# Ledger of designs, part 193: peptides against a protein of PDB entry 1IK9

Target 1, 211 residues: chain A of PDB entry 1IK9
Amino acid sequence: MERKISRIHLVSEPSITHFLQVSWEKTLESGFVITLTDGHSAWTGTVSESEISQEADDMAMEKGKYVGELRKALLSGAGPADVYTFNFSKESCYFFFEKNLKDVSFRLGSFNLEKVENPAEVIRELICYCLDTIAENQAKNEHLQKENERLLRDWNDVQGRFEKCVSAKEALETDLYKRFILVLNEKKTKIRSLHNKLLNAAQEREKDIKQ
Target 2, 207 residues: chain A of PDB entry 1IK9 as posed
Amino acid sequence: MERKISRIHLVSEPSITHFLQVSWEKTLESGFVITLTDGHSAWTGTVSESEISQEADDMAMEKGKYVGELRKALLSADVYTFNFSKESAYFFFEKNLKDVSFRLGSFNLEKVENPAEVIRELIAYALDTIAENQAKNEHLQKENERLLRDWNDVQGRFEKAVSAKEALETDLYKRFILVLNEKKTKIRSLHNKLLNAAQEREKDIKQ
Target 3, 195 residues: chain B of PDB entry 1IK9 as posed
Amino acid sequence: MERKISRIHLVSEPSITHFLQVSWEKTLESGFVITLTDGHSAWTGTVSESEISQEADDMAMEKGKYVGELRKALLSVYTFNFSKESAYFFFEKNLKDVSFRLGSFNLEKVENPAEVIRELIAYALDTIAENQAKNEHLQKENERLLRDWNDVQGRFEKAVSAKEALETDLYKRFILVLNEKKTKIRSLHNKLLNA

## One batch from the design tools (peptide; made by RFdiffusion4, then SolubleMPNN)

Design b2_p23_3_s3 (from b2_p23_3, 14 letters changed)
Fold by OpenDDE base, seed 1:
Parts: structure tokens; C-alpha cells; sequence
Structure b2_p23_3_s3 (fold): chain B 211 residues (1-211), chain C 211 residues (1-211), chain A 23 residues (1-23)
């Protein structure tokens, strides 16, 4: 089961933050359980897949698009743009919400809720879920932080080895060329010496022929 | 202000999860506000730095050690080891907790609490804090995850460059030696040719002299 | 010189590698 808790403001009670819990199996499209609380009272309702399909049909909206709007309205919290307006009557236990566009507001969904007999249990469970989620996210963050510190150390180590390898390659090339030039120059000097000896021998022979 | 919420079980109500909120400025040693709730009722008390010092003195415990025990008891939640036992009377509003060691249990602290007139506001604020903490931790998690993925890519890139640099160094050494040997052998051949010409010229001169 | 000895050692290594390539 997946769960999302968001804070909402009801048009009827704008000064009191309410919490909207949605619980579902795999996909919101398969239906969900909705729980509303003000921290004292709680109300719960079940929305079936058939009700979601019926609301999509009544709106003449494609089901996937409708479920996409439900997800934005119910799971994202009313972001600061107040794109979604929530209404609830404690008397009728009727919950409905509207999407506010520039020129058009329309009802996006409506649910009949039931007042929970033991709201304290729902509230405690909700707080437990929040604390569990905090603990899990903290453990993930600590793990990722340690892993990032490891990866950064490993990156710096490889970078330092790479720079040393580049420098060692350049040094090797320079050293090999210097050594090559020394040996080559020695052989060139020997060739020049032998050539001069040949020229001298030829000149001496030409002198010996000229008596 | 720092805040920690933990779940606790009261000896008087072991079947009902209670929540213990502790709020403090910079250090727990400077005093704190404690709030207890069962999701329906709430109780709050303020603990001063002087009370913390007095309790440490009454226990004949060094203040830093005592504050360390308070931090473990009140901020860590009662971990599964039940090292700390919590007691609360709703009638007297008296809260106390004990540390359970193998052979000795002792009172670690006691607080007079006051029943909150509007517990729903305290509960809503507590849930808001949990949701804010979840959102902050999720944003940190997403940031760390993206950074982790970046660092891993950067590590793989440098590692691949390093391996290429090592291979290029070995290839360079081998290529330079091969080229060096070719040029050296050409010069050795030229030296041998010149030496043979000198030997022939010397032999011809020795023939001309014998002639 | 020590440099000449290093050159001779390189010439020897080169000649030894050259022998290994010719074997």
C-alpha cells in the first residue's frame, strides 16, 4: 500500500490546516482510501475504481488524464498556486474539490466520508507514519551522504593518478627522445670520423699516385 | 529552535503510542520544552537550565553526562531495548522516566506538565512539522541522489581516461623503442659500410706499396 | 659517466629486446 499525506485548507475552515491522507494499492486508478483530519476529528471514505471511472466519464475526460488531475489535487498538496480548492461539510460528511483555472472553475471530484469513531487512533497512526518516513529518509540521506563522500574521495584519487600518469607519459617521451638523440649523435660522430678517415686515405692515395 | 519528536510507550497506557516532542535552543543543556500527546490530548512543560543542573546534582552526576542521558532518553525514542521507561499521570500531570540497567533502575528525570487547552492545534503543528521535515529530507535525498549519479559518472570518465593514459604510455614506450631501433640499425649499417670501405682502402694501399 | 652507463644499459635492453624480436 502506498500513502501520501498532504496539508490542505478547507474553504469552510481556512484558518485550520487539515491533513488529507490518501492510501492506495499500486496505482491511484485502482481506487483509494481518503482520510481527512483536523487533529481532533477524522473522516474516512473509500473511492472505488468504478467511481473514478464514472467521474471521468461524467467529466467527459479521458481516465488517465482524470487520474492525473486527482494525483495533482490529492497527493501534491495544494501548492501555493491554489489551483485546487477543497470543500468539506462536517454535517453532511461531503468532501469535494474544484480545479480553478483562469476563466473556469470545475468540480474535479466528490466523496462521501464517514466520521471516524476513534480519531485519536487515526491521528497516532498518521504521526507514526510520518515518523517512520522521516527515519527512512534520514537513513537514506546518511547512506547517500557517505556514498557521495566515498565517490568524491575515489574521484580525487583517480584524478590524481591520471594527472601523474599524464606527467609520467610526457616525462617518459622527453627522456626517451633525449637518450635517443645522445645515441644518434654518437653514431653520427662515428660516421663523420669514418668518412674523414676515408677522405684522408683517398687523398693520401692520390698523393702516392702523383711521384 | 531545534525539535525532535519520538514515539514512546507509557507504563500506564502501554497499548497507546504517545508522542514526545522536545524543543530546545542550540543545546538541550540550556533547557527545553517538552510536549506529550496521545493524538487526542496534549500536555506541555518547560524545563529550565537550573532544573537540569539541579537534577544532575541530585543524581550526583556530572552535568554533561546527565544531559547525555536526557538526550538518549528523550530524543532517540525508546529504542527496542526498553532502556528507558516512561511514566505519566494524566491526573497529576506528572511525567517521569527511569533508566533500566541490568541490576538497577533509577529515575533519570521528572517534569510537571500542563494540559493543553487546544490539543488539536498542537497536534496539527506537530503533523505540519513532520510533513515539512519529510519534504526537506526528500529534497535533500533527491539532491544527494543527483550528486551521487554525477560523481559516479565523473569517476567512470576519469577512470576511463586513466586507463587510456596508462595504455597510451605503454604504447608510446614501445613505439619509441621500435623507431629508435630502426634508426640505430640504419646508422650501424652505415658505420659497418664505412668501416669495410676503410679496410678495402687500406688493403689496396698495402697492395700498391707491395707493388 | 653515469649517463653513458644508462645509455649503455638502454642500448643493451634495446639490443636484448631486438634479439627477442629476432628469435
Amino acid sequence: as target 1 above (211 residues)
Amino acid sequence: as target 1 above (211 residues)
Amino acid sequence: SEEEKKIEEIEKKVEEEFKKELE
Scores: peptide ipSAE 0.014, ipTM 0.815, DockQ to the pose 0.246
Fold by OpenDDE base, seed 5:
Structure b2_p23_3_s3 (fold): chain B 211 residues (1-211), chain C 211 residues (1-211), chain A 23 residues (1-23)
Amino acid sequence: as target 1 above (211 residues)
Amino acid sequence: as target 1 above (211 residues)
Amino acid sequence: SEEEKKIEEIEKKVEEEFKKELE
C-alpha cells in the first residue's frame, strides 16, 4: 500500500493546520482511503474506483487527466501558490476541494467522511509512519553518502593514475629519444671514421701510381 | 535547537505507543525540554543543567557518563533489546526511566511533567516537524543521488581516458621502436657498404704491389 | 580534449625531432 501525508488548510479553519492522509494500492485510480485530522479529531472515507470514474464523468473530464488532478491536489498538498482549496464540514463530514486558476475556479472532487471513534489511534499510527519514513530516509541518506565518498575516492585514484600515465608517456618518449640519439651518434661516428679511411687509402694509391 | 522524537512503551500502558520528544540547545547536558504524548494528551517538562548534575550526583555517576546514558535512553528510544524501561503516572505527572542490564536494573532519571492544556497544538506541531524532516531528508536524498550519478559519470570518463592513455603509450613505444630500427638499419647498411669499399681498395693495392 | 591536444603536441614534437635527427 502507498501512503502520503500532506498539510492542508481548511477554508473554515485557516488558523489550524490539518493533515490529509491518502492511502492507495498501486495507483490512485483504483481507489483510496482518505483520512483528515486536526491532531485531536480524525475523519476517514473510502473512495472507490467507481466513485472516481463518476466524479470524472460529472466533471466531463477524461479519467486519466482527472486522476492526475486528484494526485496533484491530494498528494502534493496545497503548494506555495494555493492552487488547491480544501473545505470540510465537521457537521456533515463533507470534504470537497477546488482548483483555483487565475481566471477560473472549479470543484475538483467531494467525499463523505466518517468521524473516527478513536482518533488517538489514527494519530499514533500516523506519527509512527512518519518516524518509520524518517528512519528509512536516514538509512538511504547514510548509504548514498558512503557510496558518494567511495566514488569520490575511486575518481581521485583513477585521476591520479591518469596523470601518472600522461607523465610516464612523456618521460618514456624523452628517454627513448635520448637513447636513440646516442646510438645514432655512434653509427655516425663509425661512418665518418670509415669515410676518412677510404680517403686515406685513395690518397696512398694516387701516390703509388705517381715513380 | 536540536530535536528528537522516539517511540516508547510505558510499563503502565504497554499496548499504547507513546511518543517522547526531547528538545535541547547544542548539548543535552545544558538541559532539555521533554514532551510525552499518547496522540490525545500531552505532558511537558523542562530539565535544567543543574537538575542533570544533581541526578548524576545522586547516582554517584560521572556527569559525562550520565549524560551519555541519558542520550541513549531518551534519544534512541528503547532499542529492540528493551534496555530502557519507561514509567509515567498520569496522576502525579511523574516520569522515570530505568536501565535494565542482565543482572542489574537501576533508575537512570526522573522528571516531573505538566499536562498540556492544548495537546492538539503540540501534536500538530510534532506532525509538522516530522513532515518537514521527511521533506528535508528527501531533498538531501535527491541531491546525493544526483551527485552519485555525476561522480559515476566522471569516474567512467576518467577511466576511459586512462585506458586510452595506456593504449596510446604502448602504441607510441611500438611506433618509436619501429622508426628507430628503420634508421639504424639504414646506418648499418651504409657502414657495410663503406667496409666493402675499404676491402676492395686494400685488395687492389695488394695487386699493385705484387705487380 | 586538452589531453588529446597534449598528445598531438607530443606526437608533433616527436616527429619534428625525428626529422631533425634524420637530416
Scores: peptide ipSAE 0.017, ipTM 0.817, DockQ to the pose 0.085; fails the geometry check
Fold by OpenDDE base, seed 2:
Structure b2_p23_3_s3 (fold): chain B 211 residues (1-211), chain C 211 residues (1-211), chain A 23 residues (1-23)
Amino acid sequence: as target 1 above (211 residues)
Amino acid sequence: as target 1 above (211 residues)
Amino acid sequence: SEEEKKIEEIEKKVEEEFKKELE
């Protein structure tokens, strides 16, 4: 079961924050349980997959698109743009909500709710869920923080080794060339010495032939 | 202002989860506001730094140690070990809590609370705080997750560059040696050729002199 | 590390082969 709690403001009670809990199985499309509370009273309703399908048909909207709008309205809370208007009558227990666009407002859905006899239990459970969610998210945050610190250390270690490898490659190249030049110069000196000896021997032979 | 909400069970109502909110400025030692609720009623009390100091003195406990015990009792909730027992009389509005050790139970503190006239406002504000905390923690989690994914990519990139650097160092060495040996062998061949020419010239000269 | 050991082994081989070619 998935659950989302959102703050909403009712048109009838704009000064009183209400809380809208939506609970569903896997997908909102399969139906959901809606719970509304003001921190004193609570109201609950069940919306079936059939009702969602019927509302989509009545709106002449594709079901997936309609469910996408329900998800935005019911799970996101009233965003700062007041795109969704929520209405509830405590007398009739009728809940409905509208999508407000630039040029058009339209009813997105409506539900009959029932007043909960013991709202304190619903409120306690809702607070428990919030506290459990906080604890789970804190544990995830602590884990991710530790992993992030580990990855940063591991990155610094590899980066330092990489920089050492680059420097060692440049040093190796430089050293190999220096040693190579030394040996090559020694061989060049021997070649020059041997050439000079050959030239001298040839000159001496030319002198000996010329008597 | 710092705030912590915890679940507690009262000895008088063990079947009903209560919520204990503690609010303080910087340190619990400076005093705090305590709020107790069952989701229907709420009670509030203010504990001053003077009262905390007096309770520490009455317990013959060092103030820092006493505040450390208060922090565990009031901010951690009843851990699974029932180390802290909470008592509240709705009639007298007297709240007290005990620390239960293996061989000793002792009263850790006591407070006079006042019943809140409009508990729904307190409950709504408490739920709002929970929802805001969830949203903040979710945003932190999403940020840490993205950073963790970034660090993992950066680590893989540096690791791959490091491995390439190691391989390129080995390849450079091998190539430099091969080239060096080729040039050296060419010079050795020239030296040998020049030596042979010198030997031949010397032998010819010895023949010409004997001749 | 294994890679640092490989680097050291490479450097050592370099020195040994250079000594042999001087001889």
Scores: peptide ipSAE 0.016, ipTM 0.818, DockQ to the pose 0.078; fails the geometry check
Fold by OpenDDE base, seed 3:
Structure b2_p23_3_s3 (fold): chain B 211 residues (1-211), chain C 211 residues (1-211), chain A 23 residues (1-23)
Amino acid sequence: as target 1 above (211 residues)
Amino acid sequence: as target 1 above (211 residues)
Amino acid sequence: SEEEKKIEEIEKKVEEEFKKELE
């Protein structure tokens, strides 16, 4: 089961933050349980897949689009743009919400809720869920932090090895060239010496032929 | 101001999860505000630095050690070891807690609380704080995830450059050696050829002298 | 990369020095 709690403001009680809990299985389209609380009283209703389909049909809205609007309204809370307005009558237990656009406001959905007999239990469970979610998110945060520290160490190690490899390549090349030039110069000197000996021998032979 | 909310169980009401909120400035030693709630009623008390010092003195405990025990008791909730037990009288509004060790249980602290007139406001604020904490932790997790993905890319890039550098070093060494051997062999062949020409010239001269 | 260019410059210098040695 998935759950989301959001803060909302009721048009009738704009000074009192209400909490809207939505619980569902896999997809919001398959139905959900809605719970409203003001921190003293709680109201709950179950919304079926058939009710969602009927509301979409009554609106002449495609079901996937309608569920997308439900998800924005019910799971994000009142976003900073007041695009969604919430209404609740404590007398009738009738909950409805509207989407407000520049040129048109329309009712997005409506549900009958029932007053919870023991609101304290619902409120305690809601707080427990929040505390569990905090603990889980903290554990994920600690894990990601440790992984970041590991990746940074691994990066520094490879970077240091790379820099050493570059330097070692440049050093190797320079050393090999220096050694090669030395050996080649020795061979060039030997070739020049042998050539001079041949020239001298030829000149001596030419002198011996001229007596 | 720092704040921590924890779940606790009262000895008098072990079936009903209570929530212990502690709020403090910088250090718990400087004093704190304690709030207890069962999701219907709330009780609050202020604990001063002088009261903390007095409780430490009454226990004959060093203040830093005492504050360390307070931090464990009040901020961790009842850990899985039931090392800390909590008691509260709704009639007297007297809150006290004990540390339970194998051979001794001792009172760690006690406070007089006052019943909050509007518990719904305290409960709403507590839920708001939990929701804010969830949102902040989610934002931190998203940031850490993006940083992990960045570090992983950076690591892969350096690793790939390092592998190319290693391969290029080995290739350079091999190529230089092959080229050097070729040039050296040519020079050795030229030296041998010149030496043979000198030997032949010497032999011809020796024949001409005998002639 | 700049490193690939350095490698190519190195290889060219090797070839030029080898040519001067053959000459």
Scores: peptide ipSAE 0.018, ipTM 0.816, DockQ to the pose 0.095; fails the geometry check

Design b2_p23_3_s4 (from b2_p23_3, 11 letters changed)
Fold by OpenDDE base, seed 3:
Structure b2_p23_3_s4 (fold): chain B 211 residues (1-211), chain C 211 residues (1-211), chain A 23 residues (1-23)
Amino acid sequence: as target 1 above (211 residues)
Amino acid sequence: as target 1 above (211 residues)
Amino acid sequence: SEMEKEIKEIEEKVDKAFEESLK
């Protein structure tokens, strides 16, 4: 089961923050449980997949698009743009909400709720869920922080090895060239010495022929 | 101001989860506001730095050690070990808690609370704080996740450059040695040719002298 | 690479100095 708690403001009580809890299985399309509370009283209703389909049909809206609007209205909280307006009658227990566009407002949905006999139990369970969610998110944050510290160490280790590899490549190249030049110069000196000996031997032979 | 909300169980109502909120400035030692709620009623008290010092003195405990025990009792929630037992009288509004050790239980602290006239406001504010904390923790989780993905990319980039540097170093060494051997072999062949010419010239001169 | 040019220039200088020593 998935659950989302949102802050909403009711048109009838705009100064009093209400909390809207929605609980569902995998998708909101398959139905959901809605709970409203002001921190003193609570009201709950179950919305079936058939009611969601009927509301979509009554609006002449495709079901997937309608569920997408329900998700924005009921799960995102009062977004900063007051795009969704919530209404609740404590007398009739009738909950309805509207989408406000620039020139048009329309009812997005309406649900009958029932007053909970023991609102304190619902409120305690809601607070428990919030505290559990905080603990889970803290554990996830600690895990991600430790993983970041690991990845940073691993990056520094590879970076340091890379810099050493670059320096070692440049040093190897320079050393190999120096050694090559030394050996070439030795071979050049030997070749010059042998050529001079041949020239001298040829000049002596020409002197011996000339007596 | 820092705030922590914890679940506690009261000895008088062990089946009903209570919530203990503690609010303080920088350190718990400088005093704190304590709020208890069952989701229907709320009770609040302010504990001064002087009261904390007096309770530490009455216990013959060093203040820093006492504050360390208060932090474990009041901020950690009911840890799994039932090391702390909480008591509250709704009639007297007297809150006290004990530390349970294997062979000794002792009162760690006691506070006078006042019943809140509008508990719904306190409960709504508590839920608001939980929802704000969830949103902040979610934003932190998203940030840490994006940073992990960045660090992983940066690691892969350096690793790939390092592997290319290693391969390029090995290729350079192998190529330089091959070129060096080729040039050395050419110079060896030239030296051998010049030596053979010198030997032939010397043998011809010995023939001319015998002639 | 610049190094390949330097090797080649050294080879050419070695070969030229060897040919000039042959005269």
Scores: peptide ipSAE 0.025, ipTM 0.813, DockQ to the pose 0.148; fails the geometry check
Fold by OpenDDE base, seed 5:
Structure b2_p23_3_s4 (fold): chain B 211 residues (1-211), chain C 211 residues (1-211), chain A 23 residues (1-23)
Amino acid sequence: as target 1 above (211 residues)
Amino acid sequence: as target 1 above (211 residues)
Amino acid sequence: SEMEKEIKEIEEKVDKAFEESLK
């Protein structure tokens, strides 16, 4: 079961924050349980998959698009742009909500709710769910923080190894070249020495032939 | 202002979850506001720094240690080990709590509360705080998740560069040695050739002297 | 890659130092 609680303002009671709880199984399309509370009274209603389909057909809206609008209205609360207006009559237990566009407002859905006999139980369970959600989110935050610290250490370790590898490559190149030049110069000197000995031997031979 | 809400079970009403809200400025030692609710009624009381000091003195406990025990009792709720028991009389509005150790239980603190005139307002504000805390924690979770994904990408990039640097260092060393051996072999061949020419010239000179 | 360019510059320096060593 999935659950979302949002704050809403009713057109009839704009000074009193109401809480809208929606509970559903897997997808909102399969139906949902709606609960409304003002912190003293509570009202609940079950909306079936057939009622959602009927409301979509009555609106001449594709079901998937209609369910998408239901999700935005009922799970996001009144976003800061007053895109959704909520109405509830305590006398009739009739709940309806409208989508407000720039030049056109239209009814998006309507539900009959029933007054809960023991609203304190509904309110306590709602607060329990909020506290459980806070604890779960806090545990997730602590886990993500520890993982961030691990990833940062691992990054610093690899970065430090990479910088050492770059420096070691440059140092190796420079050292190999210096050693190479030294050995080449020794071989060049030996070649020059042998060449000079050969020239001297040839000059002595030419002197010996000339007596 | 700091605030914590916890679930507690009252000895008088063990089947009904109560909510204990504690609000304070900077440190619990400076005093706090306590609010108790059952989801229908609410009770509040202000505990001053002087009352905390007096209760610590009456218990013959060091103030910092006493405040540490208050923090554990009032902010952690009843942990799973029943270490703290909570008592409240609706008739007297007297709230007290005990610490239960293996062989000894003792009263840790007591407060006079007052019944709130409009409990629905207190309950609505409490639910609002829970929803705000959920939203803040969710935003923090999303931020930490994005940072984890960033750090993982940065780690993979540096790891890939490091592996390339290691391979390039080994390849460079191997290539430089192969080139070095080729050049040295050419110079060795030239030295051998010059040495053989020198030996032949010496042998011819020795023949010319014997002739 | 930048490393392939660096290796190639190193190769060119080796080859040039070799040619200068043959003169």
Scores: peptide ipSAE 0.019, ipTM 0.813, DockQ to the pose 0.111
Fold by OpenDDE base, seed 2:
Structure b2_p23_3_s4 (fold): chain B 211 residues (1-211), chain C 211 residues (1-211), chain A 23 residues (1-23)
Amino acid sequence: as target 1 above (211 residues)
Amino acid sequence: as target 1 above (211 residues)
Amino acid sequence: SEMEKEIKEIEEKVDKAFEESLK
């Protein structure tokens, strides 16, 4: 089961933050349980997949698009742009919400809720879920932080080895060329010396033939 | 201001999870505000630095050690080891907690709380703080995850470049040696050829002299 | 390094084979 808690403002009580909990299995399309609370009272309703399909049909909206709009309205909370207006009557327990666009406002959905008999249990469970979520996210953060520090060390180690390898390659090339030049120069000197000896011997022979 | 919310169980109501909020400035030693709630009612008290010092003195405990024990009791929540027992009387609004060790149980601290007139405001603000903390921790998680993925890519890139550098160093060495041997062998062949020519010239000269 | 040894061995083989080709 997936769950999201959002803060919302009711048109009837704009000074009192309300909390909207939505619970669903796998996809919001399969239906969901909605719980509204003001921190004193709570109201709950269940919305079926058939009701979601009927609302989409009544709106003449494609179901996937409608569910996408429901997800934005119910799971994101009202972002700072007041794109969604939430209405709730405590007397009728009727909850409805509208999408406000520049040139069009339209009702996105409506649900009948029931007043919870023991709202303190719902509130305690909601706070417990928040604390559990905080603990899970903190543990993930601590793990990711340690992994990040590990990966940074490993990167620095490989980078340092790579730089040493590059420098060692350049040094090796330079050293091999220097050694090669030295040995080649020795062999060139020997070749020159032998050529000079041959030239001298040929000149002496030419002198000996000329008597 | 720093804040921590913990779940606790009161000895008088072990089936009902209570929430203990502690708020302080910089250090718990400077004093703190404590808020207890069951999701319906709330109770608040303020503990001064002087009261903390007096409690430490009354316990004959070093203040830093006492504050360290307060921090474990009030900020960690009761861990699964039931090391801390929490007591609260709704009638007297007297809150006290004990540390349970293997051979010794002792009162760690006690506070008079006052019943909050509008507990719904305290509960709403507590839920808001939980939701804000969730959002902050989620944003940190998403950032750390992206950094972790970046560092892993960067590590793989440097590792692959390092391996290529090692292989290129070995290949360079081998190629330079092969080229060096080829050139040296050419010079050796020329030197041998020149020596043979000198030997032949000397033999011819020795024949011409005997002739 | 192994490389320095191999260079030195090649140098020595080169010089020795050169001296032996000189007799």
Scores: peptide ipSAE 0.019, ipTM 0.813, DockQ to the pose 0.223; fails the geometry check
Fold by OpenDDE base, seed 4:
Structure b2_p23_3_s4 (fold): chain B 211 residues (1-211), chain C 211 residues (1-211), chain A 23 residues (1-23)
Amino acid sequence: as target 1 above (211 residues)
Amino acid sequence: as target 1 above (211 residues)
Amino acid sequence: SEMEKEIKEIEEKVDKAFEESLK
């Protein structure tokens, strides 16, 4: 089961933060359980896939688009843009929410909730879920931090090997050239010496022919 | 201000989870505010640095060691080892906790709390703090995830450059040796040719002298 | 890549030093 808890402000009670919990299986489209609390009272309702489909049809909206709007309203919390307005009557237990656009507000959905007999149990479970989520996120943070430190070490090690490889390549190349030039110059000197010996031998033969 | 919320079980009410909030400035040693809630009622007390020092003295314990035990009891939550036992009288508002060792249990501290008049406000603020902590931890997780993905890319890039550098070094060395051998062989051939010409010239001169 | 440029510059230095050595 997936769950999201969000802070909301009710139009009727803008001075007190309410908490909206939504629980669902795999997808919000298959239905969900909604729970509202003010930290003293709690209210719960179940919304079926058929009710979601009916609300989409009543709105003349494609179901996937409608569920996308439900997800933004109910799961993202009141984002900083006040795009969604929440209303709840504690007397009738009627919950409804609207999407506010620049020139148009429209009702996105409405649900009948029931007052929970033991709100303290719902509140305790909600706090437990928050604390569990904090612990899971902390464990994930510690894992990612350790992995980050590992990756940074591994990067530094490869970088150091790369720099050594570049330097070793340049040193090897320079050494090979020096050795080659030495051998080449030795062979050039030997060629010059042999040429001079040939010239001298030719001159001596020309002298011997001339007596 | 630093804060920690933990689940605890009271000896008097083992079937219902309680939440212990501790709030402090910089260090727990300088004093703290403790809040207990069951999701319906709340109780708060302030513990001063002088009270912490007095409890340490009454226990004949070094203050730093005592504060270390307070931190484990009050901030780590009931770790899975049930090392700390919590007691609270809702009638007297007297809170006390014990450290359980194998053969010895001892009282670690005791505080007088006051019943909060508006527990719903305390509960809402506690849930808000949990939700804020979740959001902060999620943002940190997303940051660390992006950084890990960056470091992995950077590692792959340097690794690929390193492999290319190794291959290029080997290719360059091989090519240089091939070129050097070609030139060396040319010079060796020229030396052999000049030596043969010298030998022929010497043989002709020896014939001319015998003739 | 920058390394391919360095390799090429080295190859060019090689060829040039070789040609100068033939001279």
Scores: peptide ipSAE 0.022, ipTM 0.811, DockQ to the pose 0.096; fails the geometry check

